# Designs tried in a protein design run: peptides against a protein of PDB entry 1EMU. Part 74

Target 1, 132 residues: chain A of PDB entry 1EMU
Amino acid sequence: PPYLKWAESLHSLLDDQDGISLFRTFLKQEGCADLLDFWFACTGFRKLEPCDSNEEKRLKLARAIYRKYILDNNGIVSRQTKPATKSFIKGCIMKQLIDPAMFDQAQTEIQATMEENTYPSFLKSDIYLEYT

## One batch from the design tools (peptide; made by RFdiffusion4, then SolubleMPNN)

Design b2_p20_6_s3 (from b2_p20_6, 11 letters changed)
Fold by OpenDDE base, seed 5:
Structure b2_p20_6_s3 (fold): chain B 132 residues (1-132), chain A 20 residues (1-20)
Amino acid sequence: as target 1 above (132 residues)
Amino acid sequence: SEAQDKISEEVIEKLLEEEE
């Protein structure tokens, strides 16, 4: 069953609608749902191919991600991303150099945080265990 | 995956709405 795959890898969990839903519920209870939302924001952002028709949209989205998750010093994402990573993102925003990969390093760092902390905890949670 | 595509789009749309 899918829940067994979820326990095998975070990737498997994040590929499954039910898995994502349960994991997000768990993260909300832990006060760190922003980790997952940021991760998906980065994924979605990277999928937007640069072109003349979506330049404004991409810039707006990049600014939104930056302001909500990176600039928020009290946020879990900001606390779990390195200063150099945040500075790089800020630079991209200020220079309006909006490369599809501009959030990749931040996403990697947040993914590592989930892998090391929240994902293992999720597998021990009542939410997951009662689902099995 | 289908799930990732859906969720990522939803998150993006939410962020863009908040910027308006």
Scores: peptide ipSAE 0.756, ipTM 0.959, DockQ to the pose 0.894
Fold by OpenDDE base, seed 3:
Structure b2_p20_6_s3 (fold): chain B 132 residues (1-132), chain A 20 residues (1-20)
Amino acid sequence: as target 1 above (132 residues)
Amino acid sequence: SEAQDKISEEVIEKLLEEEE
């Protein structure tokens, strides 16, 4: 069943609608749902191909991601990203150099945070265990 | 995946709405 694949890798969990839903519920209870939302925001952003028609949209989106997750020093995403990573993102925003990969390092760091902490905890949670 | 495509799109749309 799918829930067994979720225990094999975080990627498998994030490929499944039910898995994402349960994991998000767990993260909300832990006060760190922003980790997952940021991860998906980065994924969505990277999928937007640079072109004339997308330029304004991509800039707005980059700003939104930056303001919501990176700029807030009290946020879990900001606390779990390296200063150099946040500085790079800030630089891209200020210079309006919006490369599709500009959030890749931050996404990697947040993914590592989930891999090392929240994902293992989820697999031990009542939410997951009761689902199985 | 289909799930990732849907969720990522939803997150993006919400962020854009909040930015405006």
Scores: peptide ipSAE 0.755, ipTM 0.959, DockQ to the pose 0.867
Fold by OpenDDE base, seed 1:
Structure b2_p20_6_s3 (fold): chain B 132 residues (1-132), chain A 20 residues (1-20)
Amino acid sequence: as target 1 above (132 residues)
Amino acid sequence: SEAQDKISEEVIEKLLEEEE
């Protein structure tokens, strides 16, 4: 069953709608749901193809991600990303150089945070264990 | 995955709405 795959890798968990839902619920209880939301925001942003018709949308979205997750010093995402990574993103926004990969490093760092802490905790949580 | 595609799109749409 899918829940067994969830225990094998975070990737498998994040490929499953039910897995994502349960994991998000757990993260909300831990006060760190923004980790997952940011991760998906980065994924969605990278999928937007750079072109004339998408330029305004991509810039607006990049600014939104930056303001909500990177600029907020009290946020869990900001606390779990390296200063150099945040500085790079800020630079891209200020220079309006909106490359599809501009959030990749930040996403990697947030993914590592989940892999090392919240994901293992989730597998030990009542939410996951009761589901199995 | 299809799940990731759906959720990532929803997150993006929400962010864009909040920006307006």
Scores: peptide ipSAE 0.755, ipTM 0.959, DockQ to the pose 0.944
Fold by OpenDDE base, seed 4:
Structure b2_p20_6_s3 (fold): chain B 132 residues (1-132), chain A 20 residues (1-20)
Amino acid sequence: as target 1 above (132 residues)
Amino acid sequence: SEAQDKISEEVIEKLLEEEE
């Protein structure tokens, strides 16, 4: 069953609509839903290939991600990303150098946070266990 | 995956709407 694959890797969990839904519910209860939303925001951003027709859209989106998740020092994403990583992102925004990979390091750090903390906790949660 | 594609697009759309 799919739920067994979810326990094998975070990647498998995030590839499944039902898995994502359950994990998001768990994260909301833990006050950590922004971790997952930021992760998906980075994924979506990276998929937007630079071209003349989407430069404005990409810049706007980069600013949105920065303001919502990085700029707020009290946010969980900001607390779980390194100062150098946040500084790099800020620099990209200020210089309007919007490379598709500009959020990669931040996404990696947030993914590590989930791997080490929230994902293991999810597998021990009532939400997951009741689904099995 | 299809799930990741769908959810990432939804997140992006919401972020862009909030910036308007």
Scores: peptide ipSAE 0.755, ipTM 0.959, DockQ to the pose 0.930

Design b2_p20_6_s4 (from b2_p20_6, 11 letters changed)
Fold by OpenDDE base, seed 1:
Structure b2_p20_6_s4 (fold): chain B 132 residues (1-132), chain A 20 residues (1-20)
Amino acid sequence: as target 1 above (132 residues)
Amino acid sequence: SEAVERTSEEVIEELLKEEE
């Protein structure tokens, strides 16, 4: 069953709609749902092809991600990303250099945070264990 | 995956709405 694959890798968990839902519920209880939301935001942003028709949307989205997750010093995403990474993102926003990969390093760092802490905790949680 | 694509799109749409 899918829940067994979830225990094998975070990748498998995030490839499943039910897995995403349960994991997000767990993260909300832990006060760190923004980790997952940011991860998905970065993924979605990267998939937007740079072109004239998408320029306004991409810039607006980049600013939204920056303001919600990076600029907020009290946020879990900001606390779990390196200063140099946040500075790079800020620079991209200020210079309006909106490359599809501009959030890649931040996403990697947040993914590592989940892999090392919240994902293992999720597999030990009542939410996951009761589902199995 | 389909789940990643769907969830990513939903998150993006929500972020864009908050900017309006």
Scores: peptide ipSAE 0.791, ipTM 0.962, DockQ to the pose 0.965
Fold by OpenDDE base, seed 4:
Structure b2_p20_6_s4 (fold): chain B 132 residues (1-132), chain A 20 residues (1-20)
Amino acid sequence: as target 1 above (132 residues)
Amino acid sequence: SEAVERTSEEVIEELLKEEE
């Protein structure tokens, strides 16, 4: 069953719509849903290839991600990313140098946080165990 | 995956709406 694959890797969990839904529900209860939303935001942003028709959209989206998740020092994403990583992102925004990979390091750090903490906890949660 | 693609698009759409 798919739920067994979810326990093998975070990647397998996030490749399944049902897995995403259950994991997000768990994270919301833990006050950590922003970790997952930020991860998906970074993924979506990176897929937007630079071109004349989407430059404004990409800049707007980059600013949105920055303001929602990075700028607030009290936010969980901000607390789980390195100061140098946040500073780099801020620099990109201020200079309007919007490379598709500008959030990659931050996404990696947030993914590591999930791998080490929230994902293992999810596999021990009532939400997951009741699904099995 | 389809799930990642769908979820990413949904998150992006919500972020862009909040900036309007």
Scores: peptide ipSAE 0.790, ipTM 0.962, DockQ to the pose 0.957
Fold by OpenDDE base, seed 3:
Structure b2_p20_6_s4 (fold): chain B 132 residues (1-132), chain A 20 residues (1-20)
Amino acid sequence: as target 1 above (132 residues)
Amino acid sequence: SEAVERTSEEVIEELLKEEE
């Protein structure tokens, strides 16, 4: 069953709509749902191809991601990203140099945080265990 | 995956709405 694949890798968990829903519910209870939302935001942002018609949209989205997750020093995403990573993102925003990969390092760091902490905890949670 | 594509699109749309 799918829930067994979820225990094999975080990637497998995030490839399943039910897995995403359960994991997000767990993260909300832990006060760190922003980790997952940020990860998906970065994924979606990277998929937007740079072109004339997307320029304004991509800039707005980059600013939104920055303001919601990076700028807030009290946020879980900000606390789990390196200062140099946040500084780089800020620089891109200020210079309006919106490369599709500008959030890649931050996404990697947040993914590592989930891999090392919240994902293992999820597999031990009542939410997951009761689902199985 | 289908789930990743759907979820990422939903998150982006919400973020863009907040910026307007």
Scores: peptide ipSAE 0.791, ipTM 0.962, DockQ to the pose 0.955
Fold by OpenDDE base, seed 2:
Order: sequence, then C-alpha cells, then structure tokens
Structure b2_p20_6_s4 (fold): chain B 132 residues (1-132), chain A 20 residues (1-20)
Amino acid sequence: as target 1 above (132 residues)
Amino acid sequence: SEAVERTSEEVIEELLKEEE
C-alpha cells in the first residue's frame, strides 16, 4: 500500500495527496506546517516560466513568499534557513531580479530540515501509525 | 507528480490571494 512507500522516502510521501494531507496535519500539530507550505510554494514558483505575461504574477508571488516565510523572523522557515540564503532572496526581491531558481537554496535547506526532523517524527506519530 | 502539482498550485493561489 502507498503508506509503506511513504516510509521509504519523503519524496514518496509528497508524491501522494493523502500523504501530503496527513503530513501537513502532523506538521500543524507541531507548529511547523510552514515548512511544507514553503516547500510547495517554491516548487510552484519555479514552475512559472518567465515571460511578459507572467512578470507581474511572478513578482507578486516572490514577494508573498519572501514576506510570509523569509522576512518573518519568528517563523520556522526563517529559523531553518541560513542567513546568506535569506540575504540572497532579499537581494533578488529588492532588485526585482526574479529568477525561477531564486528560492532553490532555501527550499533545499527546508527540505533537509524536514528530512532530518519532522519527517522521521511523522513516521512515529499517531497520525501515521493509525493510518497504517 | 499530480499531487505535487495540485498542492503547489493551491499554495500559490492562497499566497496571491493574501496579497490582494
């Protein structure tokens, strides 16, 4: 069953809508759902190809991601990203240089945080175990 | 994956709504 694949890798978990839902529920209880939301935001942002018609949308989205997750010093995403990474993102926003990959490093760092902490904890959680 | 694509879109849409 799919839940067995979820235990094999975070990638497998996130490739499943049910897995995403359960994991997000767990993260909310842990007060760190922003890790997952940020990860998906970065993924979605990167998929928006630069073009004249997308310029305004991409800029708005980049600013939204920055303000919600990076600028907020009390947020878990901000706490789990390196200062240099946050500084780079800020620079992109200020200069309005919105490259599709501008959040890649931050996404990588947040993914590592999930891999090392919340994902293993999820597999030991009542939410996951009750599902199995 | 379809799940990643769908979820990413939902998150983006929510973020954009908050900016309006």
Scores: peptide ipSAE 0.791, ipTM 0.962, DockQ to the pose 0.899

Design b2_p20_7_s1 (from b2_p20_7 with A1S E3K E11K N12L R20V)
Fold by OpenDDE base, seed 2:
Structure b2_p20_7_s1 (fold): chain B 132 residues (1-132), chain A 20 residues (1-20)
Amino acid sequence: as target 1 above (132 residues)
Amino acid sequence: SEKEEDELLEKLIEEEIASV
């Protein structure tokens, strides 16, 4: 069943609607749902192909992601991203150089955080175990 | 506005999750 695949990899968990729902609920209880939201924001942002028609939208989105997750020093994402990574993103925003991959390093770091901490904890959580 | 930007972000996240 799918829940067994969730225990094999974070990728499998995040490729399943039920898995995402349960994991997000768990993260909310832990006060770190922003890790997952940021991860999806980065993925969605990268999928937006740069063109004249969406340039303004992409800039707005980049600014929003930056403000909510990178700039906020009280946020879990900010605490789990490296200063150099945050500085790079800030530079992109300030220069208005909005490459689709500008959040890739930050996403990688947040993914590593989930892999090392919240994902293993989720597999030991009542939420997951009661589902199985 | 920041409100507009936040709305776009929320939409982006929800759409990405829904697309899985």
Scores: peptide ipSAE 0.814, ipTM 0.972, DockQ to the pose 0.935
Fold by OpenDDE base, seed 3:
Structure b2_p20_7_s1 (fold): chain B 132 residues (1-132), chain A 20 residues (1-20)
Amino acid sequence: as target 1 above (132 residues)
Amino acid sequence: SEKEEDELLEKLIEEEIASV
């Protein structure tokens, strides 16, 4: 069953609607749902191809991601990203150089945080265990 | 506006999750 695959890799968990739902519920209880939302925001942003028709939209999205997750020093995403990574993103925003990969390093760091902390904890949680 | 930007972000996240 899918829940066994979820225990094999975070990738499998995030590639399943039910897995995402349960994991997000768990993260909300832990006060760190922003980790997952940021991860999906980065993925969605990277998929947007730069072109004249979506340039303004991409800039607006980049600014929103920056304001909500990076600039907020009290947020879990900000606390789990390195200063150099945050500075790079800030630079991109200020220069209006909006490359599709501009959040890649931050996403990698947040993914590592989930891999090392919240994902293992989820597999030990009542939410997951009761589902099995 | 920031409100518009936040709405775009919310939509982006929802669409990405829905695409899984």
Scores: peptide ipSAE 0.795, ipTM 0.970, DockQ to the pose 0.940
Fold by OpenDDE base, seed 1:
Structure b2_p20_7_s1 (fold): chain B 132 residues (1-132), chain A 20 residues (1-20)
Amino acid sequence: as target 1 above (132 residues)
Amino acid sequence: SEKEEDELLEKLIEEEIASV
């Protein structure tokens, strides 16, 4: 069953609607749902291929991601991303150089945070265990 | 506006999750 695959990798968990739902619920209880939201935001952003018609949209999204997750020093994402990574993103925003991959390093760092902490905890949680 | 940007972000996340 799918829930067994979820225990094999975070990727498997995040590639399943039910898995995402349960994991997000767990993260909300832990006060760190922003980790997952940011991760999906980065993925979605990277998929937006630059073109003249979506330039403004991409800039707006980049600014939103930056303001919501990177700039907020009290946020879990900001606390779990390296200063150099945040500085790079800020630079992109200021220069309006909005490369599809501009959040990749930050996403990697947040993914590592989930892998090392919240994901293992989720697999030990009542939410997951009761589902199985 | 920032409100518009926030709404775009929320939509982006929602759509990405829904696409899984």
Scores: peptide ipSAE 0.786, ipTM 0.969, DockQ to the pose 0.938
Fold by OpenDDE base, seed 4:
Parts: sequence; structure tokens; C-alpha cells
Structure b2_p20_7_s1 (fold): chain B 132 residues (1-132), chain A 20 residues (1-20)
Amino acid sequence: as target 1 above (132 residues)
Amino acid sequence: SEKEEDELLEKLIEEEIASV
């Protein structure tokens, strides 16, 4: 069953709508749902191929991601990303150099946070165990 | 505007989740 695959890898969990739903519920209870939202935002952003017609859109989206998750010093994403990573992102936005991969390092760091902490905890949670 | 940007972000996140 799918829930067994979720326990095999975070990737499998994030590829399943039911898995995402349960994981999000868990993260909300832990006060760290922003980890997941940021992760998806980065993925979606990277998929936007730069062109003349979407340059302004991409800049606005990058700024939105930055303001919501990186700039907020009280946010969990900000706390779980390295200063150098945040500085790089800030630099890209200030220079208006919006490469599709500009959030890759931050996404990697947030993914590592989930892998090391919230994902294992989820697998031990009542939410997951009751589903099985 | 900031509000417009937030809306774009929200839509993008929702689309990514829905694409799973």
C-alpha cells in the first residue's frame, strides 16, 4: 500500500496527494507547515522557464517567496536556511537576476531539515500510525 | 503589489500540490 512507500522515502511521500495531506496536517500541528509550502514553491518556481513574456512575473514570484519565507526572521524557513544562502537570494532579487535555480540551495537545506527532523517524526506520529 | 505577489505564490503552491 502507498503508506508503506511513504516510509521508504520522503520523495515517495511528497509524490502522493494523500501523503502530502497527512504530512501537512502533522507539520501544522508542529508549527512548521511553511517548510513544505516553501519546498513546493521552490519547485514550481524552478519550472518557470525564463523568457521575455514572463520576466516580470518571475521577479514578482521570487520576491513573494523571499518576503514570505526568507526575509521573515521569525519564520522556520529563515531559521533553517544558512545566512550565506539567504544573502545570495537577497542579492539575486536586489540585482533582479532571477535564475530558475536561485532557490535551489535553500530548497536543499529545507529538504534536509525535513529529512532529519519532521519526516522521521511524522512516521512516528499518531497521524501516520492511525492511517496504517 | 505585495498582495499580488502573495496571490501568485499561493496559486503556484496549489498547482504544485495538485500536480502530484
Scores: peptide ipSAE 0.163, ipTM 0.771, DockQ to the pose 0.913; fails the geometry check

Design b2_p20_7_s2 (from b2_p20_7, 7 letters changed)
Fold by OpenDDE base, seed 1:
Parts: structure tokens; C-alpha cells; sequence
Structure b2_p20_7_s2 (fold): chain B 132 residues (1-132), chain A 20 residues (1-20)
């Protein structure tokens, strides 16, 4: 069953709507749902290929991601991303150089955070175990 | 506006999750 695949890799968990739902519920209880939301925001953003018709939308989205997750010093995403990574993103926003990959490093760092802590904890949680 | 930007962000996340 799918829940067994979730225990094999974080990617398997994040490719399943049921898995995402359970994991997000767990993260909310831990006060760190922003980790997952940011991860999906980065993925979704990267999929938007630059063109004249979506340039404004992409800029707005980039600013939104930056303001909500990177700029907020009290946020878990900000605390779990390196200063150089945050500075790079800020630079992109200020220069309006909105490359699809501009959040890749930050996403990698947040993914590592989940891999090292919240994902393993989720697999030991009542939420996951009750589902199995 | 910032409100509009955050709404776009929420939509982006929802669409990405819904695609799974």
C-alpha cells in the first residue's frame, strides 16, 4: 500500500495527496507547516516558464514567496535557510531577475530540514501509525 | 497589492498539491 512507500522516501510521501494531507496535519501540530508549503511553492514556481504573458504573475509570486517565508525572521523557513541563500533571493527580487530556479537552493535546504527531523518524526507519529 | 500576491501564492500551492 502507498503508506509503505511513504516510509521509504520523502519524495514518495510528497507525491501522494493522502500522504501530503497527513504530513501537513502533523507539521501543523508541530508548528512548522510552512516548511511543506514553501517546498510546494518552490516547486510550483519553478514550473512556470518565463514568457511575456506571465512575467507579472511570476514577479508577484516571487515577491510573495520571499515576503512570507524568507523575509519573516520569526518564521521556520527563514531560520532554516542560510543567510547567503536568503541574500541571493533578496537580490533577485530587488533586481527583478526572476529565474525559475531562484528558489532551488532554499528549497534544497528546507527539504534537508524535513529529511533530518520532521519526516522521521512523522513516521513515528500517531497520525501516521493510526493510518497504517 | 500584497494581499493579491499572497492569494496567488496560496493558489500556486493548492494547484501543486492538487496535481498529485
Amino acid sequence: as target 1 above (132 residues)
Amino acid sequence: SEKEEFELLDKLIEEEIASK
Scores: peptide ipSAE 0.800, ipTM 0.967, DockQ to the pose 0.926
Fold by OpenDDE base, seed 4:
Structure b2_p20_7_s2 (fold): chain B 132 residues (1-132), chain A 20 residues (1-20)
Amino acid sequence: as target 1 above (132 residues)
Amino acid sequence: SEKEEFELLDKLIEEEIASK
């Protein structure tokens, strides 16, 4: 069953809509759903190829991601990303240098946070165990 | 506007999850 794959890797969990739904519910209870939302935002953003027609949209999205998750010092994403990483992102926004990979390092750091903390906790949660 | 930017962000996340 898919739920067994979810326990084998975070990647498997994040590739399944049911898994995502359960994990997000768990994260909401823990007050850290932004970790997952940010991760998906970064993935979606990276998939947008730079072109003339996408330039304005990509800039708006980059600013949105920055403002919601990076700029807010009280946010879980901001607390779990390194200062140098946040400074780099800020620089990209200020200079309007919007590379598809500009959030890659931040996404990596947030993914590591999930791997080390929330993902293992999820597998021990009532939400997951009752589903199995 | 900031509101518009956050709406785009929400849409981006929803579309990514829906693609799974």
Scores: peptide ipSAE 0.803, ipTM 0.967, DockQ to the pose 0.927
Fold by OpenDDE base, seed 3:
Structure b2_p20_7_s2 (fold): chain B 132 residues (1-132), chain A 20 residues (1-20)
Amino acid sequence: as target 1 above (132 residues)
Amino acid sequence: SEKEEFELLDKLIEEEIASK
């Protein structure tokens, strides 16, 4: 069943709507749902092809991601990303150089945070264990 | 506006999750 795959790979968990729902519920209880939302935001952003019709939208989205998750020093995403990574993103925003991969390093760092902390904790949580 | 930008962000996240 899918829940067994979730225990084998975070990627499998994040590729399943039921898994995402349970994991997000858990993260909310832990006060760190922004980790997951940021991860999906980065994935969605990267999929947007740079073109004339998407230019304004991509810039707006990049600014939104930056302002909500990176700029807020009290946010968990900001606390779990390296200063150099945040500085790079800021630079891209300020220069309006919006590459599809501009959030890749930040996403990698947040993914590592989940892999090391919240994901293992989720697999030990009542919400997951009771689901199995 | 910033509000509109955050709305775009919310839609982006929702669409990504819905694609799974």
Scores: peptide ipSAE 0.799, ipTM 0.967, DockQ to the pose 0.926
Fold by OpenDDE base, seed 5:
Structure b2_p20_7_s2 (fold): chain B 132 residues (1-132), chain A 20 residues (1-20)
Amino acid sequence: as target 1 above (132 residues)
Amino acid sequence: SEKEEFELLDKLIEEEIASK
């Protein structure tokens, strides 16, 4: 069943709507749902093909991601991303150099945070265990 | 506006999750 796959890899969990829902609920209780939201934001952003028609939209999205997750010093994403990574993102925003991959390093760092902390904790949580 | 940007962001996240 899917819940067993969720325990085998974070990738499997994040590729399943039910898994995402449970994990997000858990993260909300832990006050760190932004980790997951940021991860999906980065994935969604990277999928947007740069073109003349969506340049403004992509810039707005990049600014939104930056302002909500990177610039917020009290946010968990900001706390779990390296200064150099945040500085790079800031530079892209300021220069309006909005490459689809501009958040890749930050996403990698947040993914590592989830792998090392929240994901293992989720598998030990009442939310997950009672679901199984 | 910042409000508009955050709305776009929310939509992006929702669409990505919904695609799974």
Scores: peptide ipSAE 0.803, ipTM 0.968, DockQ to the pose 0.925

Design b2_p20_7_s3 (from b2_p20_7 with A1E D6E N12L R20V)
Fold by OpenDDE base, seed 1:
Structure b2_p20_7_s3 (fold): chain B 132 residues (1-132), chain A 20 residues (1-20)
Amino acid sequence: as target 1 above (132 residues)
Amino acid sequence: EEEEEEELLEELIEEEIASV
């Protein structure tokens, strides 16, 4: 069953609607749902290919991601991203150089955070175990 | 303006999750 695949990799968990739902619920209880939301935001943002018609939207989205997750010093995403990474993103925003990959490094760092802590904890959680 | 940006962000996340 799919829940067994979830234990094999975070990628498998995040490629399943039920997996995402359970994991997000767990993260909310742990006060760190922003990790997952940011991860999906980065993925979604990267999929938006630059063109004249979506330039304004992409800038707004980039600014939103920056303000919501990077700029907030009290946020878990900000605490789990390196200063150089945050500075780079800030620079992109200030220069209005909105490359689809501008959040890639931050996403990688947040993914590593989940891999090392919250994902393993999820697999030991009542939420996951009750589902199995 | 900031509210619009926030809504766009929420929409982006929801759509991405829904696409899985």
Scores: peptide ipSAE 0.785, ipTM 0.961, DockQ to the pose 0.911
Fold by OpenDDE base, seed 4:
Structure b2_p20_7_s3 (fold): chain B 132 residues (1-132), chain A 20 residues (1-20)
Amino acid sequence: as target 1 above (132 residues)
Amino acid sequence: EEEEEEELLEELIEEEIASV
């Protein structure tokens, strides 16, 4: 069953609609759903290839991601990203240098946070265990 | 302006999750 694959890797969990739904519910209860939302935001952003027609949209999205997750010092994403990473992102925003990969390092750090903390906890949660 | 940015962000996340 798919739920067994979820226990084998975070990637498998995030590649399944039901897995995402359950994991997000768990994260909301833990007050850290922003970790997952940020991760997907970064993935979606990176897929947007720069062109003349979407330059404004990409800048708006980059600013949105920055303001919601990076700038807020009280947010879980901000607390789990390194100062140098946040400074780099801020610099990109200020200079309007919006490379598709500008959030890659931050996404990597947040993914590591999930791997080390919330993902293992999810596998021990009532939400997951009741599903199995 | 900030409201528009927030809407774009929400749409981006929803679309990415839906594409899985």
Scores: peptide ipSAE 0.785, ipTM 0.961, DockQ to the pose 0.910
Fold by OpenDDE base, seed 2:
Structure b2_p20_7_s3 (fold): chain B 132 residues (1-132), chain A 20 residues (1-20)
Amino acid sequence: as target 1 above (132 residues)
Amino acid sequence: EEEEEEELLEELIEEEIASV
């Protein structure tokens, strides 16, 4: 069953609607749902290819991601991203250099945080164990 | 303007999760 694959890799968990739902519920209880939301935001943003018709939308999205997760010093994403990474993103926003990959390093750092902390904890949680 | 940006962000996340 899919839940066994979830225990094998975070990728398998995040590639399943039920897995995402349970994991997000767990993260909310832990006060760190923003980790997952940011991860999906970065993935979605990277898929938007630059063109004249979506330039304004991409800039708005980049600013939104920056303000919501990077600029907020009280947020878990900000606390789990390196100063140099946050500075780079700020620079992109200020210069309006909105490359599809501008959040890649931040996403990598947040993914590592999940791999090392919240994902293992999820597999030991009542939410996951009751599902199995 | 920030409200619009937040809505765009929420839509982006929702669409990405839904695409899984």
Scores: peptide ipSAE 0.787, ipTM 0.961, DockQ to the pose 0.911
Fold by OpenDDE base, seed 3:
Structure b2_p20_7_s3 (fold): chain B 132 residues (1-132), chain A 20 residues (1-20)
Amino acid sequence: as target 1 above (132 residues)
Amino acid sequence: EEEEEEELLEELIEEEIASV
């Protein structure tokens, strides 16, 4: 069943609607749902192909991601990303150089945070164990 | 402007999750 695949990899968990729902519920209880939202935001952003028709939208999205998750020093995403990574993103925003991959390093760092902490904790949680 | 940016972000996340 899918829940067994979720225990094999975070990728499998994030590739399942039920898995995402349960994991997000768990993260909310832990006060760190922003980790998952940021991860999906980065994925969605990277998929947007730069073109004349979406240039303004991409800039707005980049600024939104930056303001909500990177700039807020009290946020968990900000606390779990390296200073150099945050500085790079800030630079892209300030220069309006909006490459589809501009959040890749930050996403990698947040993914590592989930892999090392919240994902293992989820697999030990009552939410997951009672689901199995 | 920031409100519009926030709405765009929420839509982006929702669409990405829905696409799974």
Scores: peptide ipSAE 0.785, ipTM 0.961, DockQ to the pose 0.929

